# Peptides against a protein of PDB entry 2AKA, part 232

Target 1, 299 residues: chain A of PDB entry 2AKA
Amino acid sequence: MEDLIPLVNRLQDAFSAIGQNADLDLPQIAVVGGQSAGKSSVLENFVGRDFLPRGSGIVTRRPLVLQLVNSTTEYAEFLHCKGKKFTDFEEVRLEIEAETDRVTGTNKGISPVPINLRVYSPHVLNLTLVDLPGMTKVPVGDQPPDIEFQIRDMLMQFVTKENCLILAVSPANSDLANSDALKIAKEVDPQGQRTIGVITKLDLMDEGTDARDVLENKLLPLRRGYIGVVNRSQKDIDGKKDITAALAAERKFFLSHPSYRHLADRMGTPYLQKVLNQQLTNHIRDTLPGLRNKLQSQL

## One batch from the design tools (peptide; made by RFdiffusion4, then SolubleMPNN)

Design b2_p30_6_s3 (from b2_p30_6, 17 letters changed)
Fold by OpenDDE base, seed 5:
Structure b2_p30_6_s3 (fold): chain B 299 residues (1-299), chain A 30 residues (1-30)
Amino acid sequence: as target 1 above (299 residues)
Amino acid sequence: SEAEEELKKELEKLFEEIDELIQKLKEEEA
C-alpha cells in the first residue's frame, strides 16, 4: 500500500515541471495554520532534521511540497535542481530560502509556485505534505498591506480541491475557537470530512487548563479527529536539543499528564506520522481511479 | 510539442503502474 504515495509524487513532479500545479486535484495533504502555530516544527519532527527556514513573520512564502520517502539512505532532492543530492540539511534550508527569494524577490512577497522537495530517510514513513504560508493579519517588514488576502488566496487554491486533505495545525495555548487553521478548514470542509486536527503547544497551556475535550473530539468534532503533539521549545531549538530527545520528552509528557494519559497511545509525532501515512494511502486508493480517468480524458 | 509528448508518455506509464498496484491491493483485500 505504501507504494501509492511515491506514484502520486511522480505525478506531482510531472505536473509541477509544466506549471500546471494549481489546476490539479491530486490526493494530497495541505498543512495550514497561523504564524507560529508550530507547522515547521511538526514537519521537521517527521524528518528528524532542522531544514526549514526560520525567522519572524511569514517564513514559508511558497508552497513546499514535502515528499517523504522511506529509504535505506538519507538525502534530499529538489525538483528544480535534479541530480543534486543534499546530505546536509542546512544546505536544504539555504536552498529553500534561495529558491524562494529567486521567485518572490527580496520584499518578502509570496508566490503560489510550489517548491518540490523530496527527502529520503530510514526514519520516515512515506508521506507527502504541502506546507503552506502561515496565515497572518499583520504585514511585517516590506510585505504588501494586502498580504493576508494574498496568503488566503494561495491557501484556497489548495484546500478547496476535493481530493485535498487538510492538516489543520492549532496551538493549544491560544483560543482554539479562534484558530485560523480550523476556521479555513470549516469554510472549505464544513462537514469536517477532509480535515485532521493537530494541536501543538500542549505543554505551554496555563495551569489548570487542558485540551482534553478537543483531543477527545468533543468540542469541535472532526471526522478524522485530533492528534496532540509537543514540539521543541524555542529554547530547546536554540540549545540544539536533538529531535529524538524531544520525541522521548513528548511521550513522557502525554504519559505523565493527568488529562492526556488515557490518550497517550493516540498522541504524539510518531502516531501522527502513522495516521497521516495510512489516511493518505487510503485516500489515494479511493480517489486515484477517478482522477486517472479525468486526467486521461484531458490527454 | 516534444515536452508535451514526453509528459504524455510519462503519464501513461504512471497510469499503468497505478492500475497494476490498485488491482494488486484489491486482490490482497479479497
Scores: peptide ipSAE 0.176, ipTM 0.773, DockQ to the pose 0.617
Fold by OpenDDE base, seed 3:
Structure b2_p30_6_s3 (fold): chain B 299 residues (1-299), chain A 30 residues (1-30)
Amino acid sequence: as target 1 above (299 residues)
Amino acid sequence: SEAEEELKKELEKLFEEIDELIQKLKEEEA
């Protein structure tokens, strides 16, 4: 079971190398959410490093295939920069930005062509995620007025695939009925079979309100349930607050909150990482026989 | 192409590993 994710990573790399990734229904997890929903913060919290582009508006403009690999060493590698090992995660951020701009130009356009990033770390579980552009209605820079629809169409290329699991990231301090992530998930997965809910910004909810009913899977039930997380605030990110300290604060938040204490062992970033690893592993196991047969027929 | 042939060889190796894993899973379920 432990080798299933690396096996699929090898398949992904092989098909990426020949430009055929877009046509394959590989078992994967696509990360969806509105802008500022906290997607990038969740991914960085898995690695324990700041390495994703930051800014206002549309930051993620290409799909990012993020392959996390448990290793004794810590470094990153890009598929487009074979043989180069990155040990400075600021350089990783800069490379993502440069490679994005190389393909999309200076107009802040989007491209469906993935960036493939592998991160080796002793602090991660084996996990592959596809970070997708944040849904938005507001064009930035020289983006076309229909950028909302372009992003939507890009997301649909991933989330409509039967073997794609959906990590729907929604902020708790906004009406979940209006969550862009849950809306798109409901459109392509109306029975909630492929969707895992992540609820961010639980620490930013109004006094006297909580997301207990959501986290208990009672309000908008998903087969795979919901996991709450507490990310660093934008102020904490700008102040370079340590991720390890933020994870400790997250644990303290759930343990001390009267509405969430009973759920605390099934909440937070470390638990989310574990669940995603298990869900992906099991999903690969279930889909692998069919995938094998399909791929063999294409040889 | 050479790239396609290399891909094919890699896929063949992966299929062997997959088949072994599938067989192991079947044995565990029996």
Scores: peptide ipSAE 0.176, ipTM 0.779, DockQ to the pose 0.635
Fold by OpenDDE base, seed 4:
Structure b2_p30_6_s3 (fold): chain B 299 residues (1-299), chain A 30 residues (1-30)
Amino acid sequence: as target 1 above (299 residues)
Amino acid sequence: SEAEEELKKELEKLFEEIDELIQKLKEEEA
């Protein structure tokens, strides 16, 4: 089973090279969430490095196919610059920004053309995620006034695919019933079969409030359930707080919180990574026969 | 194009690997 994710990665790379990524229903996990929902922080917490673009507004402007590969060495590679190994993750961030700007121009527009990034690390499980632009209603800077709809249309290209799992990232300090991530997931997955809920910002909830009912899958039930995480605060990010220290703080948060202590073993970033690895592996296994038949008919 | 031919060859190899994996999975379920 350990070879299933790498196999799909090779398929993704092959189809990306010919620009046909959008038409293939590959088994994948698309990450969806509103702007500032904490998507980038979740992904960086998996790697243990700061490597994603940061800023105001829509930061992710192209789909990022993030292929995590367990390895004895730590480095990153882009499909668009094969043979270049990045060991400085700041350079990875800069390359994402440069490659995004190369395609979208200076107007902070969006493009549906993915960036393929592979990260080798001893600290990751094999996992592939497609980070999608954050949903927003407010154009920033010189973005087109219809940017909300452009983002939505881009997301729909991924999440409508039957073999696409949806990682719906929602902040706990906002009305979860109105979560953009959960709304789009429910639109394309009304039975909650393909959706995994991630609840961020649990540490930023008002005193006397909690997301227990959501995390216990009682409020908006998903077959695949919900996992709570605690990301670094903006202050911690700006202060370059170590992700390892943040993960320890996250664990302490769940263990010490009266509402979450009983769930602590099924919460946090490490558990999320494990669950996603397992779910993706199983999903690939289940979809691979159908995918094979479809691909054979196209050759 | 040469690139398309190379891609086709890579896809063919991937198909073989997929078939082998599917077969292994069937054997593990039996």
Scores: peptide ipSAE 0.162, ipTM 0.770, DockQ to the pose 0.699
Fold by OpenDDE base, seed 2:
Structure b2_p30_6_s3 (fold): chain B 299 residues (1-299), chain A 30 residues (1-30)
Amino acid sequence: as target 1 above (299 residues)
Amino acid sequence: SEAEEELKKELEKLFEEIDELIQKLKEEEA
């Protein structure tokens, strides 16, 4: 079973190279969330490196197919620049920004054409995620007035697919009933069969409030449940706080919090990685026979 | 083109690997 995720990665790369990626219902996990929900921080915490674009407004403007591969070595490679190994993750960030701008132009528009990034690391589990643009209602800069709908349409191209799992990222310090991530997930997955909930910013909740009922899967039940995480603050990111230290602080947060202590072994970024690896592996196993038949019929 | 032919060969190899994995999974379930 360990080779299922790498096999699907090779399929993704092959179909991306011929421009046919849009019509394939590949088993994958799409990451959805509102602006500033903490999506990028979750992905960087998996890698243990700062490598994603940061800023105000819409940061992710193209789908990012992030392929994590457990390896004895640490480096990154892009499908659009084959043979180049990146060992400096700041250069990875710059390449994402440059490749995004090359396609979208200077107006900060969006494009449905994915960037394919593979990261080899001893610190990751095999896992593929598709990071999607953050949902927003407010155009920034020269963005078109209908940018909200363009983002929604792009997300729908992924999340409506039957073989797409949905990682719905919601901040705990906002009304979860109004979460953009949970709304879009409920629209395309009304029975909650394909959705995994992630609750961020648990450390930023008002005193005397908690997300216990959500994390216990009692308030808005999902078949695949919810996992709480604590990301670095923007100040910590700007101050280059070490991700390893942040993961230790996250563990301490759950263990010390009266409302979450009993859940601590089923919370945090390391547990989330494990769950996503297992969920994706099982999902590939279940969908692979049907996928093979579909691929054969398209050739 | 040479690039298209190379891609076709890679896809054929991937399909063989998929078929082998499907067969292995069926054997594990039996």
Scores: peptide ipSAE 0.168, ipTM 0.773, DockQ to the pose 0.723

Design b2_p30_6_s4 (from b2_p30_6, 17 letters changed)
Fold by OpenDDE base, seed 2:
Structure b2_p30_6_s4 (fold): chain B 299 residues (1-299), chain A 30 residues (1-30)
Amino acid sequence: as target 1 above (299 residues)
Amino acid sequence: SEAEERWQKELDELFEEIDELIEKLKEEEE
């Protein structure tokens, strides 16, 4: 069953090579959230490397199809530069930035054309995610004043598709009822059938407050539930704190917190990876026969 | 499981066919 994800990766690569002619509803997970919600940190924690663009105004501006593949070796490859193996993940970050700027120009605009990145690692489960631009109301740099709507329109191209699962990333230190991720998820998935909730920044909540009711799926229930994670602080990222050490700190956080201790075995980045792998695999199994038939009828 | 292995084989064969069809479509556009 673990081999179903690599199969869909081959489909993704094939359709990316053809261009716009194949609007296929592929079984996939789209990652949505507001700017600074912690999306990049979650994805980097899966890989165990710093490789995504970061900084004020430096956000995902093209969809990033991130294909994680369990392997004995560690390296990255881009579809747009086949045959080049990246072992330095700083070079991966620079390539994402360069390839983004090549298409969007210097005005920090956005493009719906995906970047396809495959990461081989002994530390990952097979998992494919589509990282989407963070929702924002504030243009940065030379971005057009309507950038909010451009981002929203781009997200809708992915999340409205029936075979798209939604990884909704929300920070706990903000009002969850006003979460951009949960709002867009509810708009396109009103019954909460396709949405997986991720709650970040649990360590940054005010004293005397917790997200227990959300994590127990009692406040805003989703069929696929919620998983809490603790990411590195911006200071820790700037200081190049090791991700392995951060994962240990995350485990300690959940085990030691009075509100979360009973949930600790169903929280954290490693558990999130496992759940996403299983859910994506099952989703592919359920949807692929129908997709095949649809493809055969169109060809 | 044996059932999973059979299913995987069937899917692999199916997607090989899909890949071939995609390649043919590219050739027709050239």
Scores: peptide ipSAE 0.047, ipTM 0.585, DockQ to the pose 0.036
Fold by OpenDDE base, seed 4:
Structure b2_p30_6_s4 (fold): chain B 299 residues (1-299), chain A 30 residues (1-30)
Amino acid sequence: as target 1 above (299 residues)
Amino acid sequence: SEAEERWQKELDELFEEIDELIEKLKEEEE
């Protein structure tokens, strides 16, 4: 089973090179959430590096196919820059920004054309995620007034696919019942069969409140459940707090919190990585026979 | 085109690997 994710990565690369037809239903995990929900921070925590664009408003403006590959070495490669190995993750960030701007122009628009990034690291499990633009209601800068709908349409191209798992990222310090991520997931996955809930910002909840019922899968039940995480604060990011220290703080948070202590072994970024690796692997296994038959019929 | 031929070859190789993996998975489930 160890080679299933890399195999699908090769398929993804092959189809991306020709321009992914909307008809491709590859087993994948799409990451959805509102602006500032913490999606980028979750992904950076998986890698243990700062490499995603940061800023106000819509930061992710193209789908980012992030292929994490366990390796003895640490480097990144882009599909659009074959043969170039990036060892400085600041350069990775700059390349994402440059490639985004090249396609979208200076108006901060969005494009449905993915950026394919592969990260080799000894610190990652094999895992492929598609980071999608954050849902927003407010255009920023020169963005078109219908940017909200453009983003939704882009997301729907991914999340409506039967073989797409949905990583729904929601902040705990907002009304979870009104979470944009959970709403879109419920729209396309009404039975909660394809959705994994991630609850961020648990450390930013009001005193005397907790997300215990959500994390215990009692409030808005998902078959695949919920995992709570604690990301670095913006202050911590600006202060260049290392991700390793942040992960230790996250563990301490869950262990010390009266409402979450009993769940601590099933919470946090490391556990999330493990669950996603397992879920994706199993999902590939279950879908691969049908995918093979479908692909043969299309060729 | 030559590019399409190369892509088709790559895809065929991938399909062969997929078939092998499917067979292996079936054997592990028996």
Scores: peptide ipSAE 0.098, ipTM 0.715, DockQ to the pose 0.727
Fold by OpenDDE base, seed 3:
Structure b2_p30_6_s4 (fold): chain B 299 residues (1-299), chain A 30 residues (1-30)
Amino acid sequence: as target 1 above (299 residues)
Amino acid sequence: SEAEERWQKELDELFEEIDELIEKLKEEEE
C-alpha cells in the first residue's frame, strides 16, 4: 500500500500556505500533556536529536506541526523559511524559539498559529504529530493570569476535531487519575476511541509500585491502549546523553522489570513510533473518502 | 495570482492521487 502520510503532509502544507489550517479536519495526531510530562522528550527521541526548546514553565507556546519523513539524508525545513535546510538541530531549536518570540512577543504568551517543521531522517518513520502547549494552572513571568484557559482553548481547537487522534502523555510517577492529558482526552473522547495513552517516567515510580494495570489497559481503558516509555532524565539531557544509548537503556528497563517484562515487546519509543505510524496510516485510509468529499465541497 | 494558480494545480494533483487511492482501496475490498 502506498504511503498515505506524505500525501496528507502535502495537503497540510497546501492549506497552511493559504492560511486555512484552522478549519480543516485533517487526520492528525495531537500530542497533549501537562508541564513536565515528558512530551518534548518523546518527540526528540523519535528524531534522535535535541531540537525542542527547553526551560521552566510553558516551553511550547505555539502548536508545532512536526512532519517526520524517512529519508537517506538528515535535515530539517520550516514552512516559514522555505529553501533553508537545517543540518544543525541546535539551529532548529533556535529557529523555533525565534519564530515563537516573533509572534508572541516577550511576555511568554501563546499563539494558536502553528509552526510547521519537517524533519528528514533515516532514523524516523513517516509520522506527523502536532505538539501542543503543556497544560498549566500557574502563569510564569509576564504571562496573563488566564493562561490556563488560553492553553485549554488552544488545545480544544485540535482535540475536538473528529479526525484528530489524541496522544495523551502522562507521567507514571504522578497520580494517573489526575493526569491533565487524560482529563482533556476524556472530556472530548469519553468513549476512548481516539486516544492513545503514553506513560512516561516509569523508571521514576516509587519502590514497590508499578503501572502494570494501566499498561495492560485495565485501569482506565482506551480502545487504542497504552504504551510505556522511558525518557532521558533532565540530568541525562544536561549531560548530553546519547539518545541511542537512552533507547538501549529503555529496552533494558522493560526487559528487566518484573512487572513489565511480559509487555516489553509492546513498550518503548521504537514501538511507539511504529504504532503511531500504523495508527495514522490506518486513520488516513479510513477518513480519506470523507475528507475528499469535504475538501471538494469547500473549494 | 500565480501563487493561487500554483496552489490550485497542487490541489488538483493531490485530488487526483486521492481519487486513485480511493479506487484502489475499493477494488481491494471487493
Scores: peptide ipSAE 0.072, ipTM 0.691, DockQ to the pose 0.681
Fold by OpenDDE base, seed 5:
Structure b2_p30_6_s4 (fold): chain B 299 residues (1-299), chain A 30 residues (1-30)
Amino acid sequence: as target 1 above (299 residues)
Amino acid sequence: SEAEERWQKELDELFEEIDELIEKLKEEEE
């Protein structure tokens, strides 16, 4: 089973090369969430590096296919830059920005054409995620007034696929019943079969409030449940706080919190990564026979 | 084209690997 995720990655790369990405229902995890929901921080915490674009408004403007591969060495490769190994993750960030701008132009538009990024690291589990643009209601800069709908249409191209799992990222310090991530997930997965809930910003909740009922899967039940995480604060990011230190602080948060202590072993970024690896592996296993037949019929 | 031939070869290899994995999974379920 160890080779199932890499096999699907090779399929993704092969079909990307011929421009048929949109028609393939490959097993994958699409990451959805509102702007500032903490999506980028979750992904960076998996890698243990700062490598995603940062800024105000819509930062992710193209789908980012992030292929994590456990390896003895640490480096990144882009499908559009074959043979170039990136060891500096700041250069990875710059390449994402440059490649995004090359296709979308300077007007902060969006494009459905994916960027394929593979990261080799001893600190990651095999895992493939598709980071999608953050849902927004307010255009920024030169963005078209219908940018919200353009983003939604782009997301729907991924999340409507039967073999797509949905990582719904929602901040705990906002009304979870009104979460953009959970709303779109409910729209395309009304039975909650394909959705994994991630609850961020648990450390920023009002005093005397907690997300225990959500994390215990009692409020908005998902078959695959919810996992709480604590990301670095914006102050910590600006101060270049080490991700390893942040992960230790996250662990301490759950262990010390009266409402979450009993859940602490099933919370946090490392546990989330493990669960996603297992869920994706099992999902590939379950869908592989049908995938073979579908691929044969489409080619 | 040479590019198409290389792609087709890669795809054929991937299909073979998928078939092998499907067989292994069936054996594990039995």
Scores: peptide ipSAE 0.101, ipTM 0.716, DockQ to the pose 0.736

Design b2_p30_7_s1 (from b2_p30_7, 13 letters changed)
Fold by OpenDDE base, seed 3:
Structure b2_p30_7_s1 (fold): chain B 299 residues (1-299), chain A 30 residues (1-30)
Amino acid sequence: as target 1 above (299 residues)
Amino acid sequence: EEEEEKKEFEELKKELDELIEEIRAAQAAR
């Protein structure tokens, strides 16, 4: 069963090359969240490397198809740069920025055309995620005044698909009833069948408050439940704190917290990665017969 | 039953791999 994700990766690559990505309901996980929800940090924690663009405002401006592949070697490859292996993840970041700017131009606009990035690593499970632009209400710099709607329309192209799972990333230190990620998920998945909740910033909650009811799936129930994570602080990122050390700190956080200790084995980045791998694998298995029939009808 | 399901799955995987190669061939011809 572990080979199903690589099979779908080859389909994604083939369809990306012909420009037909929009017409195929491929089994995938779309990652949605507001700006600064901790989405990029979750993805970087899976890889154990700093490789995503950082900054103020809309950082992700194109969909990033992130294909994680378990391997004995560590390197990255872009579909648009065939045969080039990246071993420096700072160069990976620069290539994402350059390829984004090539298509969107100088106006910091967005494009629905995906960037396909494959990361081989001994530290990852096989997992494919589509990182989508962060939801925002306020244009920054030279962004068009309708940027909120452009982002929304782009997200809807992915999350409305029946074979799309939704990784809804929400910060715990904000009102979850107002979470942009959970709102869009509820709009397209009202029964909560396709949505996985990720709760970030649990370490930044006000003293005497906790997200226990959310993590126990009692407040806003999702069939696939919620997983809490603790990302590196901005100070830790700026100080180049090792992600492995941050994962150990995350484990300690859940084990030591009175409200979360009973959930600790079902929390944290490693558990999230495992759950996503299993759910995606099962979802691919369940959708493959229908996908085959659809592909045969289009050829 | 589990062995039959596994066999059907491997057959489906093979069919999908063949379709992927056909798509790649069509891309190289453009």
Scores: peptide ipSAE 0.068, ipTM 0.659, DockQ to the pose 0.556
Fold by OpenDDE base, seed 1:
Structure b2_p30_7_s1 (fold): chain B 299 residues (1-299), chain A 30 residues (1-30)
Amino acid sequence: as target 1 above (299 residues)
Amino acid sequence: EEEEEKKEFEELKKELDELIEEIRAAQAAR
């Protein structure tokens, strides 16, 4: 079963090369969330490296197909730069920025054309995620005034697909009932069959408040449930706090928190990785027969 | 049942690998 995700990765690469990215409903996990919801931090915590663009406003401006592959060696490669191995993850960040700017131009617009990034690491499980632009209501810089709708339309191209699982990333220190991620997920998945909830910023909640009812799947039930995570603070990121140390701090947070201690074994980034790997593997297995039939009819 | 599912899965994997190679070959011929 461990080989299913690499198989879909090869399909993704093949379809990206033919420009048919829009027409094939590949089994995938789309990551959705508002700006500053913690999406990038969740993805970086999986890799254990800082490699995603950072800044104010819309940072992700193209879909990023992030293919994590368990390997004895650590390096990254881009589909658009075949044969180049990146061992410096700062260079990976710079390449994402450069490739984004090459297609979107200087106006900080968005493009639906994916960037395909594969990361080999001994610290990852096999997992493929599609990071999507963060939902925003406020244009920044030279962005078009309708950028909110452009982002929404781009997200809808992914999350409306039947074989798309939705990783809905919501911050706990904001009203979860108003979560942009959960709203869009509810619009396209009203029964909550395809949505996995991730609750970030649990460490930033007001004193005397907690997200226990959400994490216990009692407030806004999803069939696939919710997983709480604690990302590095902006201060920790700026201070270049080691991600391994941050993962240890996350474990300590859940174990020591009165409201979350009983959930601690089903919380945190390592558990999220495991769950996503398992859910994606099972989802691929369930969808592959239909995908095969569709592919055979198109050849 | 688990062995049959595994066999069906390996066959599906092989078919998908063949399809991927056909797609690659068709791209190289353009």
Scores: peptide ipSAE 0.055, ipTM 0.618, DockQ to the pose 0.525
Fold by OpenDDE base, seed 4:
Parts: C-alpha cells; sequence; structure tokens
Structure b2_p30_7_s1 (fold): chain B 299 residues (1-299), chain A 30 residues (1-30)
C-alpha cells in the first residue's frame, strides 16, 4: 500500500504552489496551544534537533507545515527554496525566521501563509503537522492590540475544517481546565472526535500534584485520549542533549513516577509520534474518497 | 512554470484517483 502521508504531502505542496491552500480540506493535524505550551518543543523532540524559532512572545507567526519523512539521511528542505538541502538545523531555524520576517515584516505581525518545511531523518516516522501560532492575550513588540483575535481567526481557518485533526498541547503546570488549546478544540470539536490531547511539562508540576486524571481521560474526555510528554529542559537544549538521551530521560520519568508508572507504555514522545502517524494515516484513508470529488470540481 | 505545476497537479490527481480506487476495493473485500 502506498504511503498515504507522502501522497498528501505532495498534494499539500502542489496546492501551496498554486495558492489554493485555503480552500482544500486536506487531512492534516493542526497543532494548537497557548504561548509557551511546549508545541515547538514537542515538534523538535520528534526530530531530535533544535530548529524552530525561540524567544519571548509569539514565536510561530506563520503556519508551519512540518512534513517529517523517515530517511537514512538527515536534512531539511523548504518549498520556497527547492533544491537547497539544509543539514545544519540552525540554518533551518534562521530560514524560518527570515522567511517569516520577509512576509510579516519586522513588526512581529502574523500571516496565514504557510511555510512548508520537509525534514528527512532516521529518527522520525512519516508525519505531517501544521504548527500554528501560539494563542496569547498579550501583544509583544509592535504587534497590534487585537493580535489575540488575529491568531484565533488564523487558527479557526484550520481547526474548523472537518478533515483537520487537532493536536491540543497543554502544559500540566497550568490549570488544564483553562487550557487555551482545549478550549478552542472544544469549540470546534465539542464531541472530542478530532482532538488529541498532549500534556507537556509534567516534570514541572508542583510536588504532590499530578495530571493522572487528565491522562487517564477522566477529567476532560477525548475520544482520541491524552498523551503526556516530557520535553527537553532548557538546560538540555542549551547543552545540546541528543534525542536518545532525552527520550531515555522521558521514559525514566514516566516509569519512576508513582502517578504515571502504570501509563508509561502509552506516554512519551515515541508513543505520541507512533499514535500520530497511525491516526493521520487512518484519517487520510477515511477522507480520501471525499477529496476526489473536491478535486474534480476545482479542476 | 504554471504549465509544469498544472501538469504535476494532474499527475497527483491521477495518483490520488488510483489510490482511492485501491482503497475502495480493499474495503469492499472485507
Amino acid sequence: as target 1 above (299 residues)
Amino acid sequence: EEEEEKKEFEELKKELDELIEEIRAAQAAR
């Protein structure tokens, strides 16, 4: 059976090239979460590289279509600069920043125009995610005072689509009942059919507290459930800790934690990646019959 | 460039159509 994810990637690339990105409800996973919820860290944990913009405020300012492709080699390619292979992931970060600034200007505005990034790596499963700007109430820099609503409107363009799965990223060290990610997901997916919950920062919870009830799908039930992850700490990032060491530390965390030990086999970045690969593949298969009719009507 | 992009798109559409038929056939066989 042809790998369905690469097929949809080719469709995404073709639609991006012709400027029709907005009208096609392609099967995809949109990543949503508040500012500093750990979205970028989750994505970087899949790749095992630091390649996403970092900083204070809204860092992701354009949708990033991140196409992960399992390969024997490690490199990145952008759709906007075809033929250029990036082997230094710092250069990937700089290109994202430069391409973002090219479109949005220096005012840290947002744009709904996606950046398409393909990452080939031996450490990834085939997986496509759309990283969306972090929800925030506080404008930074020269951002307009209504930036919260602009971000929300941008997110709604993706998450309202029926074929869009929602990866709702929420930090455990905040009130999960008030999670921006879970709120927006519930607004557009009230039955929790399209939403996958990711709980980050489990290692940063106060002593004597845990997210067990959430992870067991008892507090805010989602059909697709919740997966807890432990992202690399800032110290680990600064120390350039490799993916293997980070994954080992994450596994050790879940296995050693009294509240999470029984869930450990259904937690962590590798499990999340596997689940997302499987869910996206199945979702593509289920939605493909409907895509034909749309394609035939537009061509 | 536009003609090349259009050609690539038509090829992708064909691949998608073929894949859809394969999926339907596999579903019907279950």
Scores: peptide ipSAE 0.026, ipTM 0.583, DockQ to the pose 0.036
Fold by OpenDDE base, seed 5:
Structure b2_p30_7_s1 (fold): chain B 299 residues (1-299), chain A 30 residues (1-30)
Amino acid sequence: as target 1 above (299 residues)
Amino acid sequence: EEEEEKKEFEELKKELDELIEEIRAAQAAR
């Protein structure tokens, strides 16, 4: 993203200088997957900050609409807390938890009402990320018996949008044929035009097993293929292992693994970011003629 | 693939730079 940021900013600044909005209509990125699939870790690695609630089972109980805004300063704002600037991302995490509990109660209840978070940063593009509740079939706590349907309905409000890129997150230590992420992605994107398969927990596979056939796009082919990632363990997070150290460990994992070494350059969080950047690049390129025409009509 | 991606990025950069210059030229003419 870092390479596109200055270009997009210069374009937006140039349009702003003439009183126009460079509406690039940048795609939204939704992260979908089962409970404990590693969605939150994928999002945090993408953003480069720790700010999402952690725990076992269903942690995301409301959709989180994360609007990233390029800015000279780094801070966060919630739509429900207008005028309060958060500079500590731990406070952001606590506010997400508090606002979730306020609406859903403290007994794992869910709500379709989004939390709207805006993050201003010099290191982000103007895009929207959507963290979605983990798909589940078994209700817990105050969850309704139809919890699977309720979560699905919440997801459908986001993933049905034509400009939504879908990160379909599946853990490697589970049967991919049963992936809830891939099922929903195939339903809303049958041609696979906007779906990227993300395989997590590659480091947690049983000895003598690997996800090579999945990562080589041979088992369940996706148009855009699969990208393996190695997220920080809960122990690593609790131990304050930073994202940079996690990225180095991820690279080492792929390079040292006999089944993945040959794929290592097309794996990991940096490659996922690169692929997403390429999609954004293509989208911008496709939008430029329209922007040029708009400009010419106003001159 | 990496060379192709770099090429596509450089092409986009060129197109963006051209558009920015068009905007600047239009502003200077006002």
Scores: peptide ipSAE 0.174, ipTM 0.742, DockQ to the pose 0.270

